# Peptides against a protein of PDB entry 6IDX: the designs that were tried, part 168

Target 1, 380 residues: chain A of PDB entry 6IDX
Amino acid sequence: KELAKLSADVTFATEFINMDGIIVLTRLVESGTKLLSHYSEMLAFTLTAFLELMDHGIVSWDMVSITFIKQIAGYVSQPMVDVSILQRSLAILESMVLNSQSLYQKIAEEITVGQLISHLQVSNQEIQTYAIALINALFLKAPEDKRQDMANAFAQKHLRSIILNHVIRGNRPIKTEMAHQLYVLQVLTFNLLEERMMTKMDPNDQAQRDIIFELRRIAFDAESDPSNAPGSGTEKRKAMYTKDYKMLGFTNHINPAMDFTQTPPGMLALDNMLYLAKVHQDTYIRIVLENSSREDKHECPFGRSAIELTKMLCEILQVGELPNEGRNDYHPMFFTHDRAFEELFGICIQLLNKTWKEMRATAEDFNKVMQVVREQITRA

## One batch from the design tools (peptide; made by RFdiffusion4, then SolubleMPNN)

Design b2_p19_1_s2 (from b2_p19_1, 14 letters changed)
Fold by OpenDDE base, seed 1:
Structure b2_p19_1_s2 (fold): chain B 380 residues (1-380), chain A 19 residues (1-19)
Amino acid sequence: as target 1 above (380 residues)
Amino acid sequence: SSTIEGFLKRLKETRRKSL
């Protein structure tokens, strides 16, 4: 206990480290011997002293043995009665993950996100906070190839549901530390959209062109069997499609694929449009048809609006940016759905369409409408 | 890489307040 308290002092820490004191603490953990009287209390103070000593940055985290890592991981992966050991073990693992890619690899082999989810189901908000913090550290340090797999694990309805029900809708006020970890988790989740946001449409890719054609089909031919994919459309069909793409509000009515060559938002805008058209078909059709039947120049250009809205949402959500310290602004809605970004887009595109009507906007007012919509979203 | 390292260093500093 005294050692744990004194380890916060840099002068004491320096002298204790110079005497190989940290090696003694690591060996104590490595031994795993429960034979000592008051072992749990002694271990909790040992782990505290170890954390405080390592926090001075005098010793590299890479000095720890694989046996030490396995013992600490064991305290997190196994049901333990001692909350104090669990809390410190989560904090140690997190610090290891954050400070060393080599330690990340070893820890990622010993611990699964599923094991950490069990620590979210407890009433102790500190344990919940450290569990999310370790999840965030693992996500942040994951190599790009594994980041999608972790995202799929985070996109598991289970983690979001557990956070929503046990943290956000819990009977306790959310502390600033938890709010920060929820913010970090959201930022890291939205950073997975960066690839699609920076992917340009290839106007020659037939599969991508077929998506644009599907948007047209859903809007105007909703009763027609999808089996009538028109082959080599006659010139009359090409001219008809140009009219339909104008009614959809694309900037390039001849080749709408050109509207998706700008990055950001690139293909992410097309993904959002397709999601809206398939998942919220009635809303999509309504928005398109309400504007396609107007002859008064007050039509809201859906295609252009969807692209610029996707870009704006990426800017508001800081897609591709690292989390900032001191930020704790998280949106509970992102824990309610697996495709939370696309759902946000679906809400915001309706807001945009409403705002356009209320303003009696024309195409010349486009930027002004977008600014009003930005203010509405940012104040929500 | 430098921004991630800078963020990780900062993220470490925020936790010193909770222990």
Scores: peptide ipSAE 0.013, ipTM 0.400, DockQ to the pose 0.376
Fold by OpenDDE base, seed 3:
Structure b2_p19_1_s2 (fold): chain B 380 residues (1-380), chain A 19 residues (1-19)
Amino acid sequence: as target 1 above (380 residues)
Amino acid sequence: SSTIEGFLKRLKETRRKSL
């Protein structure tokens, strides 16, 4: 207990480290010797002293043995561990993951996100906070392939649901530390969109062109009897599609693929449009047809609006930025749906279309409408 | 409200104040 308290002092820590004191503490953990009276209390103070000593940054985290890692991981994965040991073990694992890629690899083999989810289903907010912190550390340090796997896994959908029900909707105030970890998790989740946001459309990729064609098909051919596929020559079809792409509100009516060559938002805008068209088809068709049937200069260009709105949402959500230690602002709504970004896009595009109508906007007013929509989104 | 519908409601309120 006194050692744990004194370990917070940098002068004491320096002298204790110079005497190989950390090595003695690690060996106590490695031994696993449960036969001592008050072992749990002794271990809790040992882990506290170890954390406080390591926080001075004098000793590398890579000095820890695989046996030490396995013991600490064991305290997190075993049922009925003392709360004080569990909390410190989660914090040690977080610090190991954050400070060493080699330790991350070893820990990622010993612990699953599924095991950490069990520590979210408790009434103790501190345990929940350290469990989310460790999940965030694992997610941050994961290779890109593994981050996407972690995000797509049933574990992430389940994690989201558990966080929503047991943390956010808990009958208790959310502390600053938990709010920070929820913010970090939100930022790391949105950073998975960065790849698509920075992916330029290849105008020569037929599969990407087929997505744009599918947007046209859903908007204009969904009610058309397949019998009216005009057998008329390839040129008349190209001219017809140019008209359809104009009605869809693309800037480049001849080659809409060119509208997706700007990064940001690149292909992410097309992903949002396709999601809206497939998941909210009636809403999509309505928005497109309400503007395509106008002969007045008050049509809201859907394609252009969707691209600029996607870019705006990425800017508002800070997609591609690392989490800041001073920030605690998270949006509970993003824990309510698996495709929360695309659902937000679908809400905001309807808001944009309404705002456009209310302002009686023309194409010249586009930037003014976008500024009003930005203000509306950022104040909600 | 922690829901997307709650956010939509706030957007509608904010819109009334900005117009």
Scores: peptide ipSAE 0.020, ipTM 0.541, DockQ to the pose 0.018
Fold by OpenDDE base, seed 4:
Structure b2_p19_1_s2 (fold): chain B 380 residues (1-380), chain A 19 residues (1-19)
Amino acid sequence: as target 1 above (380 residues)
Amino acid sequence: SSTIEGFLKRLKETRRKSL
């Protein structure tokens, strides 16, 4: 207990570390020997002292043994551990993950996100905070492939539902520390969009062109009786598609793929459009057809609007930016759905289309409409 | 690198207040 308190002092920590004191603490954890009276209390203070000593940055986290890591991971994975030990163990693991890529690899083998989810289902907000903090650390330090897997695990209705129901909608005020961890998790989740946001469309990629063609098909051919399959020659088809791409509101009516070569938002805009077209087909068709039937120059260019809206949403959500420690602002809505960004896009594109109509906008007013929509989104 | 390291460092400091 005194050691744990004194370990917060850098002068004491330096001298204690110089005396190999940290090695003694690690060996106490590694031994796992429950033979001492008050073992749990002693262990809790040992872990506190260890954390405080290591937080001075005098000793590398890589000094810890695999046995130590397994023992700490064991305290997080075992259901019957003292709350004080669990809390400190979560904190130690988070520190290990954050400080060492080698320790991250070892910890990622010993602990699953599923095990950490169990610590979110508790009434103790401090444990919940440390569990999310460790999840965030694992997510931040994961290789890109594993980050996507973790995101897919976060997209598991279970984790989002648990965060939403036990943390966000809990009967307790969210402390600043928890709000920060929720913000961090949100930012890290949005950063998964960065790859697609920065991916340029290849105008020569047939598979990507087929997605644009699918957008056209869904908008114009889904209501057409199969009898009017345009059996007309290849030239009439090209001219027809150019008209269709104009009606879809692409800037480049001849080659809409060129509209997706700018990054941001790159392919992410196409992903959003395709998601809207497949998941919210009626909404998509309505928006496109309402504007395709207009001859009055008051058509809202869907394709251009979708691209610029995707870019705007990325800017508002700070996609690709690292989480800032001074921020605690999180959006509960992003914990409600697996495809929350695409759902937000689907809401915002309807808002844009409505705003365009209300303003009686023309193509010349495009930037003004976008500014009004930005202001509406940022005030919500 | 420096921003991540700075974030990681301050993330540690935030924990110090909650233990």
Scores: peptide ipSAE 0.019, ipTM 0.474, DockQ to the pose 0.591; fails the geometry check
Fold by OpenDDE base, seed 2:
Structure b2_p19_1_s2 (fold): chain B 380 residues (1-380), chain A 19 residues (1-19)
Amino acid sequence: as target 1 above (380 residues)
Amino acid sequence: SSTIEGFLKRLKETRRKSL
């Protein structure tokens, strides 16, 4: 207990580390020797002293043994552990993951996100905070392949549901530390969009061109069988499609694929448009047809608007940026749906279309409408 | 509100103040 308090002092920590004191603490954890009176209390203070000593940055985290890692991971994976030991064990694992890629690899073999989710189903907010912090650390340090797997897994749906129900909708105020971890998780989740945001459309890729053709089909040919392969079109059919792409509000109505060569937002804009067209088909068709039937030059160009809105949403959400330690602002809505970004896009495109009408905008007002929409989104 | 509908409501309220 006194060691744990004194370990916060850098002078004491330096002297204690120089005397190999930290090695003694690690060996005490490694031994697992339950023969001592008050073992759990002694272990909790040992882990506190270990954390405080390591926080001075004098000793590398790579000094810890595999046996130590397994003991700490054991305290997190076992269902019946003292809360004080569990809290410190989560914090130690977080620090290990953040400070060492070698330790990350070992920890990722010993623990699962599913085991960490069990620590979210408790009334203790400190345990919940450290559990999310460790999940965030694992997510941040994961290789891209494993990060995408963590994101696509049932684990993400379950994780967001548990966070929503046990943390966000809890009957207690969210502390600053928890709000920060929720912010970090949100940022890391938005960063999964970065690849698509930075992917340029290839105008020669037929599969990507077929998506643009599908947007046209859903808007204008809702009753026609898709069996007419787009590639065999007569010049008259090509001219018809050029008109349809103009009505869709693409800037390049001859080759709409060129509108998706700009990064950001690249292919992410096309993904949002396709999601809207398939999942909210009524809303999509209404927006497109309402603007395509206008002869008054007050038509809202859907294609251009969708691209610029996607870019603006990426800027507002800071897609591709690292989490900032000083921030604790998170959006609870992103925990309510699997495709929350695309749903946000679908809301914001309707807002844009409405704002365009209310402003009686023309194509010359486009940037002014986008600024008004930006202010509306950022104030909500 | 922690829902998309709650966000949409706030967005509509913000819009009503900005227009």
Scores: peptide ipSAE 0.020, ipTM 0.499, DockQ to the pose 0.019

Design b2_p19_1_s3 (from b2_p19_1, 13 letters changed)
Fold by OpenDDE base, seed 4:
Structure b2_p19_1_s3 (fold): chain B 380 residues (1-380), chain A 19 residues (1-19)
Amino acid sequence: as target 1 above (380 residues)
Amino acid sequence: SSTIEGFLKRLRRTRRKSL
């Protein structure tokens, strides 16, 4: 207990570390010896002292043994561990993951996000906070392949649901530390969009062109009897598609793929458009047809608007940016849906279309409409 | 690299108040 308190002092820590004191603490954990009276209390203070000593940054985290890592991971994975030990073990694992890629690899082999989710289903907000922050650490330090694995729809859905129900909708005020961890998780989740945001459309990729064609099909052919499609000559079809891409509000009516070559938002805009068209088909068709039937120059160009809105949402949500310290602004809405970004896009594109109509906008007003929509989204 | 390490260092400091 006294050691744990004194370990917060840098002068004491330096002297104690020079005496190999930290090695003694690690060996106490490694031994796993439950034979001592007050073992749990002693272990809790040992782990506290270890954390406080390591926080001075005098000793590398890579000094810890695999046995130590396994013991600490064991305290997180075993159901019958003292809450005080669990809390400190979560904090140690987080610090290990954050400080060392080698320790991250070892820890990622010993623990699962599923095991950490179990610590979110408790009434202790401190345990919940440390569990989320270990998840955040693992997510931040994961290589891209492993980050995508952590981002799998089931794990995210379960994690999201547990956070929503046991943390956000809990009968307790969210502390600043928890709010920060929820913010961090939100930022790290949005950073999964960065790849698609920075992916340029290849105008020669047939599969990507087929998505643009599918957007046309859903908008214009969904009500058309398939019997009328085969008879128009190739030139009439090309002229028809150019007209349809104009009605869809693409900037490049001849080759809409060119509109997705700018990064950001790259292919992420096409993903959002396709999601809207498939999941919210009635909303998509309505937005497209309401503007495609206008001859008054007050048509809202859906394709251009969807691209610029996707870019704007990425800017507002700071997609690709690292979490900032001291920020705690998380949006509970992003914990309500698995495809929360695409759903946000679907809400915001309707807002944009409404705002365009209300402003009686023309193509010349486009930037002004986008600015008004930005202000509306950032104040919501 | 340095920004991540700096962020990681300070993320740890915020937790000391709850131990």
Scores: peptide ipSAE 0.026, ipTM 0.660, DockQ to the pose 0.609; fails the geometry check
Fold by OpenDDE base, seed 3:
Structure b2_p19_1_s3 (fold): chain B 380 residues (1-380), chain A 19 residues (1-19)
Amino acid sequence: as target 1 above (380 residues)
Amino acid sequence: SSTIEGFLKRLRRTRRKSL
């Protein structure tokens, strides 16, 4: 207990480390000797002293043995561990993951996100906070392939549901520390969009062009009698598609693929448009047809609006930025749905279309409408 | 651009208040 308190002092810590004091503490953990009187209390103070000593950054985290890692991981994965030991073990594992890629790899083999989810289903907010902090550390340090797998896994859907029901909708105020970890998790989740946001459309990729053609098909051919499959010549079809792409509100009516070559938002804008068209088809068709039937120059260009809105949402959500330690602002909405970004896009594109109508905007007012929409989104 | 190193240092400071 006294050692744990003194270990917070840098002068004491330096001298204790020079006396190989950390090595003695690690060996106590490695021994696993449960036969000592007051073992749980002694272990809790040992882990506290170890963490405080390592926080000075004098000793590398890579000094710890695989046996030490397995013991600490064992305290997190075993049922009925003392709460004080569990809390400190979660904090140690988080620090190990954050400070060393080698330790991350070893810990990721010993612990699953599923085991950490069990620590979210408790009444102790401190345990919940350290469990989310460790999940965030694992997510941050995961290689890109494993990060996407972690995000797509049933574990993430379950994780969001558990966080929503047991943390956010809990009968207790959310402390600043928990709010920060929820913010971090939100930022790390949005950073999965960065690849698509920075992916330029290839105008020569037929599969990507077929998505744009599918947007046209959903908007204009879904109500057209199959009898008007026009056997009319290739040129009339090309001219027809140019008209349809104008009605969809693309900037480049001849080759809409060119509108997706700007990064940000790149292909992420096309993903949002396709999601809206497939998941919210009636809303998509309504927005497109309401603007395509207008000859009064008050048409809201859907394609251009969708691209610029996607870019704006990426800017507001700070996609591609690392989490800031001074921030604790999280949006509960993003824990309610697996495709929360695309759902937010679907809400915001309707807001944009409404705002455009209310302002009686023309194409010249586009930037002014976008500024008003930005203010509306940032105040919600 | 908060370096990962700066983020790791401040994360350590937030823990000292909760222990």
Scores: peptide ipSAE 0.025, ipTM 0.580, DockQ to the pose 0.534; fails the geometry check
Fold by OpenDDE base, seed 1:
Order: structure tokens, then C-alpha cells, then sequence
Structure b2_p19_1_s3 (fold): chain B 380 residues (1-380), chain A 19 residues (1-19)
């Protein structure tokens, strides 16, 4: 207990480390010997002292043995562990993951996100915070392939649901640290969009072109009896599609794929448009047809608007930026849905379309409308 | 406990040095 308190002092820590004191603490953990009276209390203080000593940055985290890692991971994976030991073990694992890629690899073999999710189902917000912090550390340090695995729809849905129900909607006010970890998780989740945001459309990729064609089909062919298949002329079809792509509000009516070659937002804008068209079909069709039937130059160009809105949302959400340690602004709405970014897009595109009408905007007012919409979104 | 909040604040500082 006194050692754990004194270990917060840098002078004491330096002397104690120079005396190989930290090695003695690690060996106590490695031994796993439950034979001592008050073992749990002693272990809790040992782990506290170890953490406080390591926080001085005098000793590399790479000094720890595999046996030590396994013992600490064991305290996180076992159901019957003292809360004080569990808390310190989560904090140690977090620090290991953050400070060493080698330790990340070893820890990722010993623990699962599923085991960490179990620690979110508790009433102790400190345990919940450390569990999310460790998830965030693992997510941050994961290679891109493993990051996608961690971010799979099922794991995200389960994690999201547990966070929503046991943390956000919990019976306790969210402390600043939990709010920070939720913010970090939100940022790391949105950073998964960076790949798509930076992916240029290939205008020669038929599969990507078929998505644009599907947007046209959903908007204009969904109610048309299949009997009115427009006649066989390839040229008439190209001219017809150019008209449809104009009505969809693409900048390049001849080749809408060119509108998605600019990054950001690249393919992410097309993903949002397709999501809207498939999941919120009535809203999509309404927005497109309402503007396609106008001859008064007050049409809101859906395609251009969707692209620029996607870019704007990426800028507002700081997609691709690392989480700032000083921030704790998380949005609970992003924990309510699996496709929360696309749902936000679907809300914001309706807001944009409304704002466009209210302003009686023309294509020349486009940037002004976008600025007003930005202000509306950032104040919400 | 005040020590855990102090610890979490220190963990934030160590993250900035390793990034």
C-alpha cells in the first residue's frame, strides 16, 4: 500500500527502479502464488505500484515477460476476480497495447473483444471505462486487416448494443473519462470510412457503374411496368441515361462516375447514395422526383448535393483524424444504429433539400446552401 | 477513488508521447 503510494513520486520511482524493484513486482505477479494471506489486496497494491512506476516512462513496457502478460490477461478473462485486480489488469493491458506493438500482438492472442464486452455489463463505470479503453487501444493498434475483423457488423452491433444499454442508458451519469472513451470509440469507428472516402471510383469498373445505374433504376424504373422497356437502340439508351443522370443531379451527366473520382469523398458518397436508395427508398425517390420535375431552375441537384454533403460530414466528424485526448464529445445517436453514418447522411440530405427549398436556391447558390447546412449540422 | 482519476489522466499523457 505504501509502495503503491510512493511509486507516484518520480524520485522514489527512479530509486526503486534502480534497485530492480519493478522486477520484483513483476515476479510477484508471474509467480501466481495464492498462498499468501491477503493475496488479493497485496496483488492489487502490487499492480498499482507497477502501473505508477511504469507511468514514469523510465522502463520500457517491452521488459515484461510472456508469463506476466498471461497472468494479467488471466485476471481479465476469469469470471471470479476481485474488482480491484480487474481494474488494474485492464489498465495494464491498455498501457501495454498502447506502448508496444509487440505487446499488442501477444495480448490480442490472449484476450478477445467478447471477454472485454462482458466487463461492460457491470454496474461499475470504472470497469466499463477501462474495458472500453482497452477495446479502443486494441482497435487503434490493430493492423488494418484485424481492424476490419474487430469492426465486423456483428461485433460492432453487439458492442454497440451493450454500450448503448449498459453505459449510455445506464442509471449513472457518464463521467468525463467514459465520455472520452466513447468519443475515442466513435472516432475510431468513423475512421473505418477513410478507405472508402479516399477510394476513387474507376469509371471503367462495370460493377461500380452498375451502382450508379441502380440509383437511376430505383429512382425512375421502380414504378414503370416492365412492358415499357425502352426500345433496343443503344444510342437512345445512352441519351436517355444522360437525361436521367441530369435529373439525378450529377455534375457529369454523360459519365456520373467522374463525379466520384474526387477524393474525398470518393466512393463513400456513392455508398451513402446507394444506402439511402435501398434502405430509405421512399425518401430517396421523393427527393429525386421532386427535383427532377422542376423546370424553374430551383431543382436541388441530388447527386452533387450527396457528394458535397458526404464530404462535409467527413470534415465535421474529422474522418481520418486521430482522437484528441482533450475531447469527450460523443454522439449517442451513433450507438443506436449499425449504419449510423449513412443514417446521419439520410437525415442531413433531407435537411439540405429542405434548406434548398426554403432559400429558393439555384445552382449558383449551392455553396451558400451548403454553408447554411453546415451551420445547422454543427449546432445540432 | 481520486487516485484512479489521477491515473487515467496520466495514461492520457503517456498516449501523447507514444503517438
Amino acid sequence: as target 1 above (380 residues)
Amino acid sequence: SSTIEGFLKRLRRTRRKSL
Scores: peptide ipSAE 0.018, ipTM 0.521, DockQ to the pose 0.078; fails the geometry check
Fold by OpenDDE base, seed 2:
Structure b2_p19_1_s3 (fold): chain B 380 residues (1-380), chain A 19 residues (1-19)
Amino acid sequence: as target 1 above (380 residues)
Amino acid sequence: SSTIEGFLKRLRRTRRKSL
């Protein structure tokens, strides 16, 4: 207990480390020897002293043995461990993952996200916080292949549901530390959109062009048999599609694929448009047809608006940026739906279309409408 | 409100103040 308190002092820590004191603490953990009176209390203070000593940055985290890692991971993976030991073990694993890629690899073999989710289903917010912190650390340090596996729809849905029900909808106020970890998780989740945001459309890729053609089909040909092969259009059919792409509000009416060559938002804008068209077809068709039937120059260009809105949402959500340690702002709504970004887009495109109408905007007012919409989103 | 519907209600309120 006294050692754990003194270990927070850098002078004491330096002297204690110079005496190989940290090696003695690691050996106490490695031994697993329950023969000591008050073993659990002694171990909890040992782990506290170890953390406080390591936080001075005097000793590399790579000094820890595989046996030490296995003992700490054992305290997290076992269902019946003392709460005080569990909390410190989660914090140690977080620090190990953050400070060493070699330790990340070893820890990722010893523990699963499923085991960490079990520590969210408790009444202790400190344990919940360190469990999310360790999930965030693992997610941040994961190689791209493993990051995508961690981001799979089932794991994300389960984790999201547990966080929503046991943390966000809990009967207790969210502390600053938990709010920060929820913010970090949100940022890391939105960073999965970065690849699509930075993917340029290839105007020559037929499969990508077929998605734009599907947007046209859903808007204008809802009753027409899909059997009409998209490739065999006569010149008259090409001229018809140019009119349809104009009515959809694309900037390039001849080749709408050119509108998706700008990154950001690249293909992510097309993904949002396709999601809206398939999942919220009534809303999509209404927005397109209400504007395509206007002859008063007050038509809201859907295609251009969807692209610029996607870009704006990426800017507001800071997609591709690292989490800021000083921020604690998270949006509980993103824990309520699997496709929360696309649902946010679907809400915001309706807001944009209404704002356009209310302002009696023309194509020249486009940037003014977008600025008003930005202010509305950021104040919500 | 922690829901998308709650967010939509906030957006509707902010819209009425910004127009």
Scores: peptide ipSAE 0.018, ipTM 0.535, DockQ to the pose 0.019

